# Designs tried in a protein design run: peptides against a protein of PDB entry 3JWR. Part 189

Target 1, 323 residues: chain A of PDB entry 3JWR
Amino acid sequence: TRELQSLAAAVVPSAQTLKITDFSFSDFELSDLETALCTIRMFTDLNLVQNFQMKHEVLCRWILSVKKNYRKNVAYHNWRHAFNTAQCMFAALKAGKIQNKLTDLEILALLIAALSHDLDHRGVNNSYIQRSEHPLAQLYCHSIMEHHHFDQCLMILNSPGNQILSGLSIEEYKTTLKIIKQAILATDLALYIKRRGEFFELIRKNQFNLEDPHQKELFLAMLMTACDLSAITKPWPIQQRIAELVATEFFDQGDRERKELNIEPTDLMNREKKNKIPSMQVGFIDAICLQLYEALTHVSEDCFPLLDGCRKNRQKWQALAEQ
Target 2, 298 residues: chain A of PDB entry 3JWR as posed
Amino acid sequence: TRELQSLAAAVVPSAQTLKITDFSFSDFELSDLETALCTIRMFTDLNLVQNFQMKHEVLCRWILSVKKNYRKNVAYHNWRHAFNTAQCMFAALKAGKIQNKLTDLEILALLIAALSHDLDHRGVNNSYIQRSEHPLAQLYCHSIMEHHHFDQCLMILNSPGNQILSGLSIEEYKTTLKIIKQAILATDLALYIKRRGEFFELIRKNQFNLEDPHQKELFLAMLMTACDLSAITKPWPIQQRIAELVATEFWEQGDQVGFIDFVCTQLYEALTHVSEDCFPLLDGCRKNRQKWQALAEQ

## One batch from the design tools (peptide; made by RFdiffusion4, then SolubleMPNN)

Design b2_p14_5_s4 (from b2_p14_5, 9 letters changed)
Fold by OpenDDE base, seed 1:
Structure b2_p14_5_s4 (fold): chain B 323 residues (1-323), chain A 14 residues (1-14)
Amino acid sequence: as target 1 above (323 residues)
Amino acid sequence: SEADAVLEYGEFYA
């Protein structure tokens, strides 16, 4: 395709030029081509291209295939969300110095998972999928969308000309797919809620050890959530704009819930409750975000910008809630 | 409660 030819022939700017190491990164000004170039840079600077002998054309095709399998009519859960999740992962690995704590296979899996974690997202949550009796709800009882996202990820990885994992041994391939699956499933916030207590307790007791395979898996799950929710950490103008996209998608779901399911949406998805967004954001930060970024900062102090950003945005949302 | 809010957010963002 013309898009593939353009991407494959393009000079990939440095991570410094692209600012993809910054926790304050914004994609708002970037073209789709530039987001793909950023993605190539992430793979390159994490040594994944070299270590796993990725062909440049295959990587380019894979990136474009992943991007193509996000829906354009979804306000938030689109390619830009996946790209920003991957960028936060890259920043956490590089600037946050988490790269030094992980294996190359874990890094490979996390980056693929971050880019793939919301593939074919429909702009509705698992609850809507269940209540609408969608065919996917018959296939999976829990984490319905995350299972679907993983299936889409696997389909792309196995598609002709997209096999970025072809340089791996059979054992490396199996390990990588296992980690990808676990990482994508970890983006189910319900699973985060179930597992986070163990992580926080290990941190609090100073018993956290990445040499333990179970604790490593737990950390990878927490890191995925931290990157997935990283919009809450961004500079206020960026955070506010992303919150509008999230609200748009949630209100679209709420409108569908009224029309298609004949139910009253929850406040979070109720367009008539737009005035509650600031207080809901404070609640979200307190209930979900703060403790995660505190724990992550305890694992690596260089991740402090995520915690600091979250705290600053809490203050901003609180000020709006008081108006 | 904070627990209820956590469950609500967990169900809505996932």
Scores: peptide ipSAE 0.158, ipTM 0.840, DockQ to the pose 0.393
Fold by OpenDDE base, seed 2:
Structure b2_p14_5_s4 (fold): chain B 323 residues (1-323), chain A 14 residues (1-14)
Amino acid sequence: as target 1 above (323 residues)
Amino acid sequence: SEADAVLEYGEFYA
């Protein structure tokens, strides 16, 4: 395609020029092409292209395929969300120095997972999919969408000309796919809630050890969630705009719940309760986000900007809630 | 409660 030719021929700017190592990164000013260039830079600077002998054209095609399999009519869970998740992963690995704690296969898997974790997202949560009796709800009992996202990820990885993993041994390939699956499934926030207590307790007791395979898996899950939710850590103008996108998608679901399911939506998805957004954001930060970024900062102090951003945004939302 | 909030957010963001 013309798009592929343009991407493959383009000079990829440095990570410094693209600012993709910054936790404060924003994609708002970037074209789709520039987001793809950023993604190439992430793979390159993590040594994934070299270590796994990725062909440049194949990587370019894969990135474009992933991007194409996000829906444009979904307000938040689109390519830009996936891209920002991957950028946060890159920043956490580089600036947050988590790269030094992980294997190359784990890093490869996490980056692929971050980009792929919401593939073909429909702008509705698992509860809606289940309640609407969608065909996907018949295939999977739990983490319905995350299973679908992984299936989409696998489909793309196996598609002709998109096989970025072709340079891996059979064992490396199997390991990578296992980690990708686990990482995508970990983005089910319900699973995060179930598992985070173990992680926080290990940190609190100073018993956290990445050499333990179970704790490594747990950490990768927590890191995925931290990147997935990273919009909450962004500078206030960025956070505010992203929160509007989230609200738009949730209100769209609420409208569908009224129309299609004949139910009253929860406050979070109720357009008529838009005035509750600031207080709900405070609640979200307190209930879900703060402890995660605190724990992540204990694993690597260089991740502090995520925690600091989250705290600053809590203050901003609280101030709005008091008006 | 915090527990209720956790359950609510976990259900809605999942």
Scores: peptide ipSAE 0.167, ipTM 0.841, DockQ to the pose 0.349
Fold by OpenDDE base, seed 5:
Structure b2_p14_5_s4 (fold): chain B 323 residues (1-323), chain A 14 residues (1-14)
Amino acid sequence: as target 1 above (323 residues)
Amino acid sequence: SEADAVLEYGEFYA
């Protein structure tokens, strides 16, 4: 395609030029081509292209295929969300110095997972999929969308000309796919809630050890969630804009719940309760986000900008909630 | 409650 030709022929700017090592990164000003260039840079600077012998054209095609399999009519859970998740992962690995704590296969898997974790997202949550009796709800009982996202990821990875993992041994390939699956499934916030207590307790007791395979798996899951939720850590103007996108998608679901299911939506998805957004954001930060970024900062102090951003945004949301 | 908020957000963001 013309898009592939343009991407494959383009000079990839440095990570410094692209600012993709910054926790404060914003994609708002970037074209789709620039987001793809950023993604190439992430793979290159993480040594994934060299270590796994990725062909440049294949990587370009794969990136474009991933981007194409996000829906344009979804307000938040689109390519830009996946791209921002991957950028936060890259920043956490580089600026947050987590790269040195992980294997190349784990890094490869996390980056692929971050880009792929919401593939073909429909702008509705698992609860809606279940209640609407969608065909996907017949295939999967729990983490319905995350299983679908992984299936889409696997489909793309196996598509002709998209096989970025062709340089791996069969064992490396199997390991990578396992980690990708686990990482995508970990983005189910319900699973995060179930598992996070173990992680926080290990940190609190100073018993956290990445040499333990179970704790490694747990950490990768927590890191995925930290990147997936990283919008809450962004500078206030960016945070506000992303919160508006999230609210738009949630209100769209709430509107569908009324029309299609004859259900009164919860406050979070109720357009008429828009005035509660600031207080709900404070609640979200306190209930879900703060402890995660605190724990991540204990694993690597260089991740502090995520925690600091989250705390600053809590103060901003609290100030709005008091008006 | 915090517990209710955790359950709510877990259900709605998942």
Scores: peptide ipSAE 0.160, ipTM 0.837, DockQ to the pose 0.367
Fold by OpenDDE base, seed 3:
Structure b2_p14_5_s4 (fold): chain B 323 residues (1-323), chain A 14 residues (1-14)
Amino acid sequence: as target 1 above (323 residues)
Amino acid sequence: SEADAVLEYGEFYA
């Protein structure tokens, strides 16, 4: 395609030029081509292209295939969300110095997972999928959409000309797919809530050890969630704009719940309760976000900008809630 | 409450 030719022939700017190591990064001013260039730079600077012998054209095709399999009519859970999740992962690995704590296969898996974690997202949550009796709800009992996202990820990875993992041994390939699956499934916030207590307790007791395979898996799950939710850490103008996209998608679901399911939506998805957004954001930060970024900062102090951003946005949302 | 927010966001954000 013309898009592939343009991407494959383009000079890829440095990570410094692209500012993709910054926790304050914004994609709002970037074209789709520039987001793809940023993605190439992430793979290159993490040594994934060299270590796993990725062909440049294959990587370019894979990136464009991943981007193509996000829906354009979904307000938030689209390519830009996946791209921002991957950028936060890259920043956490580089600027947050988490790269030195992980294997190359884990890093490879996390980056692929971050880009792929919401593939073919429909702008509705697992609860809606289940209540609407969607065919996917018959295939999976839990984490319905996350299983679907992984299936889409696997389909793309196995598609002709998209096989970025062809340089891996059979064992490396199996290990990578296992980690990708676990990482995508970890983006189900219901699973995060179930598992986070173990992580926080290990940190609190100073018993956290990344050499333990179970604790490593737990950390990778927490890191995925931290990147997935990273919009809450962004500078206030960016946070506000992203919160509006999230609210738009949630209100669209709420409208569908009323129309299609004859159900009154929760406050979070109720367009009539738009005035509650600031207080709900404070509640979300307190209940879900703060402890995660605190714990992540304890693993690596260089991740502090995520925690600081979250705290600053809490203050801003609280000030709006008091208005 | 924090508990309500956990339930609401945990079920609804993903």
Scores: peptide ipSAE 0.162, ipTM 0.839, DockQ to the pose 0.412

Design b2_p14_6_s1 (from b2_p14_6, 8 letters changed)
Fold by OpenDDE base, seed 4:
Structure b2_p14_6_s1 (fold): chain B 323 residues (1-323), chain A 14 residues (1-14)
Amino acid sequence: as target 1 above (323 residues)
Amino acid sequence: MAALEALELVADAQ
């Protein structure tokens, strides 16, 4: 395609030029082409292209295929969200120095997972999918969308000309797919809530050990969640804009819940309750985010900007909730 | 999942 030709022929700027190592990174000013260039840079600077012998054209095609399989009519869970999740992963790996704690296969899997974790998202949560009796709810009992995202990821990875994993051995391929699946499934916040206590307790007791395979898996899940939620850590102007996108998508779901399911939406998804957004954001930060970024910062102190950003945004949201 | 879906999950878990 013309898009592929343009991407494949383009000079890929440095990570420094693209600012993709910054936890404060914003994609708002970037074109779709520039987001693809950033993604190429992430793969390159993580040594994934070299270590796994990725062909440049294949990587370009894969990135464009991933981007294409995000919906344009979804306010938040779109390519830009996936791209920002991957950028946060890249920043956590590089600037946060988590790269040194992981294998190349784990890094490969996490980056693919971050880019793929919301593929074909419909702008509705698992609860809506279940309540609407959507065909996907017949295929999966739990983490419905996350299973679908993984299936979409796998489909793309196996598509002709998109096989970025073709340089892997059979065992490396199996390992990578396992980690990708686990990482995508870990973005179900229900699973995060279920598992986080074990992680936090290991951290609190100074018993956390990445050499333990179970603890490694747990850490990768927590890291995925930390990147997926990383909008809450962004500089306030960015945070506000992303929160508006999230609110838009949730209100769209709430409107559909009223219309299609004949139910009153929760305050979170209720357009009429928009004045509760600041207090809800404080509640979200306290209930979900703070302890995660504290624990992540304990694993790697260089991840502190995520925690600091989260704390700063809590203060900003609290100030708005008091108005 | 978006930041706000976590609140719903927390509310549903409660």
Scores: peptide ipSAE 0.033, ipTM 0.756, DockQ to the pose 0.482
Fold by OpenDDE base, seed 3:
Structure b2_p14_6_s1 (fold): chain B 323 residues (1-323), chain A 14 residues (1-14)
Amino acid sequence: as target 1 above (323 residues)
Amino acid sequence: MAALEALELVADAQ
């Protein structure tokens, strides 16, 4: 395609030029081509292209295929969300110094998972899928969308000309797919809520050890969630704008819940309760985000900008909730 | 998943 030719022939700027190591990064000013160039730079600077012998054209095609399999009519859970999740992962690995704590296969899996974790997202949560008796709800009992996202990820990875993992051994391939699946499934916040207590207790007791395979898996899950939620850590103008996209998508779901399911939406998804967004954001930060970024900062102090951003945004949302 | 969905999940988990 013309898009593939343009991407494959383009000079890829440095990570410094692209600012993709910054926790404060914003994609709002970037074209789709620039987001793809950033993605190539992430793979290159993590040594994934070299270590796994990725062909440049295959990587370019894969990135464009992933981007194409996000829906354009979804306000938040689109390519830009996946790209920002992957950028936060890259920043956590580089600036947050987590790269040296992980294997190359784990890094490969996390980056693929971050880009792929919401593939073909429909702008509705698992509860809606279940209540609407959608065909996906018949295939999976739990983490319905996350299983679908993984299936889409696997489909793309196996598509002709998109096989970025062709340089891996059979064992490396199996390991990578296992980690990708676990990482995508970990983006189900219901699973996060179930597992986070173990992680926080290990940190609190100073018993956390990445050499333990179970604790490693737990950490990768927490890191995925931290990147997926990283919008809450962004500078206030960026955070506020992303929160509006999220609210738009949730209100669209609430409108569908009324129309299609004949139910009153929750306050979160109720367009008429837009004035509750600030207080809801405070509640979200307190219930989900703060402890996660605190724990992540204990694993690597260089991740502090995520925690600091979350704290600052809590203050901003609280001030709006009091108005 | 975004901040707001997590509140719903937290509400359902409480």
Scores: peptide ipSAE 0.033, ipTM 0.756, DockQ to the pose 0.469
Fold by OpenDDE base, seed 2:
Structure b2_p14_6_s1 (fold): chain B 323 residues (1-323), chain A 14 residues (1-14)
Amino acid sequence: as target 1 above (323 residues)
Amino acid sequence: MAALEALELVADAQ
């Protein structure tokens, strides 16, 4: 395609030029081509291209295939969300120095998972999919969308000309796919809520050990969640704009819940209750985000900008909730 | 998963 030719021939700017090591990164000013260039730079600077002998054209095609399999009519859970999740992962690995704690296969899997974790997202949550009796709800009982996202990820990875993992051994390939699956499934916040207590307790007791395979898996899950939620850490103007996108998608779901399911939406998804957004954001930060970024910062102090951003945005949302 | 879905899940888990 013309898009592939343009991407494959383009000079890829440095990570410094692209600012993709910054936790404060914004994609708002970037074209789709520039987001793809950023993604190439992430793979390159993490040594994934070299270590796994990725062909440049295959990587370019894969990135474009991933981007194409996000819906354009979904306000938040689109390519830009996946791209920002991957950028946060890259920043956490590089600037946050988490790269030094992980294997190359884990890094490869996390980056693929971050880019793929919401593939073909429909702008509705698992509860909606279940209640609407969608065909996906017949395939999976729990984490319905996350299973679908992984299936889409696997489909793309196996598609002709998209096989970025072709340079891996059979064992490396199996390991990578296992980690990708676990990482995508970990983006179900229900699973996060279920597992986070173990992680926080290990941190609190100073018993956290990445050499333990179970604790490693737990950490990768927590890191995926931290990147997936990273919009809450962004500078206030970016945070506000992303919160508007989230609210738009949720209100669209709520409108569909009324129309298609004949149910009253929750306050979160109720367009008429938009005035509750600031207080709901404070509640979200307190219930989900703060402790995660505190724990992550304990694992790597260089991740502090995520915690600091989250704290700053809590203050901003609280000030709006008091008005 | 978006920030706000987490509030729903926390509310349902409480």
Scores: peptide ipSAE 0.032, ipTM 0.751, DockQ to the pose 0.469
Fold by OpenDDE base, seed 1:
Structure b2_p14_6_s1 (fold): chain B 323 residues (1-323), chain A 14 residues (1-14)
Amino acid sequence: as target 1 above (323 residues)
Amino acid sequence: MAALEALELVADAQ
């Protein structure tokens, strides 16, 4: 395609020029082409292109295929969300120095998972999918959308000309797919809530050991969640704008819940209760985010900007909730 | 943001 030719022929700027190592990164000023160039840079600077012998054209095609399989009519859970999740993963790996704690296969899997974790997202949560009796709810009992996202990821990886994993051995391929699946499934916040206690307790007791395979898996899940939620850590102007996108998508779901399911939406999904957004954001930060970024900072002190950003945004949301 | 789904999950867990 013309888009593929343009991407494949383009000079890929440095990570410094693209600012993709910054935890404060914003994609708002970037074109779709520039987001794809950033993605190429992430794969290159993580040594994934070299170590796994990725062909440049295949990587370009894969990136464009992933981008194409996000819906444009979804306010938040779109390519830009996936791209920002992957950028946070890249920043955590590089600037946060988590790269030094992981294998190349784990890094490969996490980056693919971050880009793929919301593929074909419909702008509705698992609860809506279940209550609407959608065909996907018949395929999966739990983490319905996350299973679908993984299936979409696998479909793309196996598509002709998109096989970025073709340089892997059979065992490396199996390992990578296992980690991708686990990482995508870990973005279900229900699973995060279920598992985070074990992670926090290991950190609290100073018993956390990445050489333990189970603890490694747990860490990768927590790291995925930390990147997926990373909008809450961004500089305040970025945070506000992303919160508006999320609110838009949730209000769209709430409108559909009224119309299609004949139910009153929760406060979160209710556009008439938009004045509760600041207090809800404070509650979210306290219940979900703070402990995660604290624990991540204990694993790697260089991840502190995520925690600091989260704390700063809590203050901003609290100030708005008091008005 | 899995954030607000988390609020639903937190609300459902409360």
Scores: peptide ipSAE 0.033, ipTM 0.763, DockQ to the pose 0.488

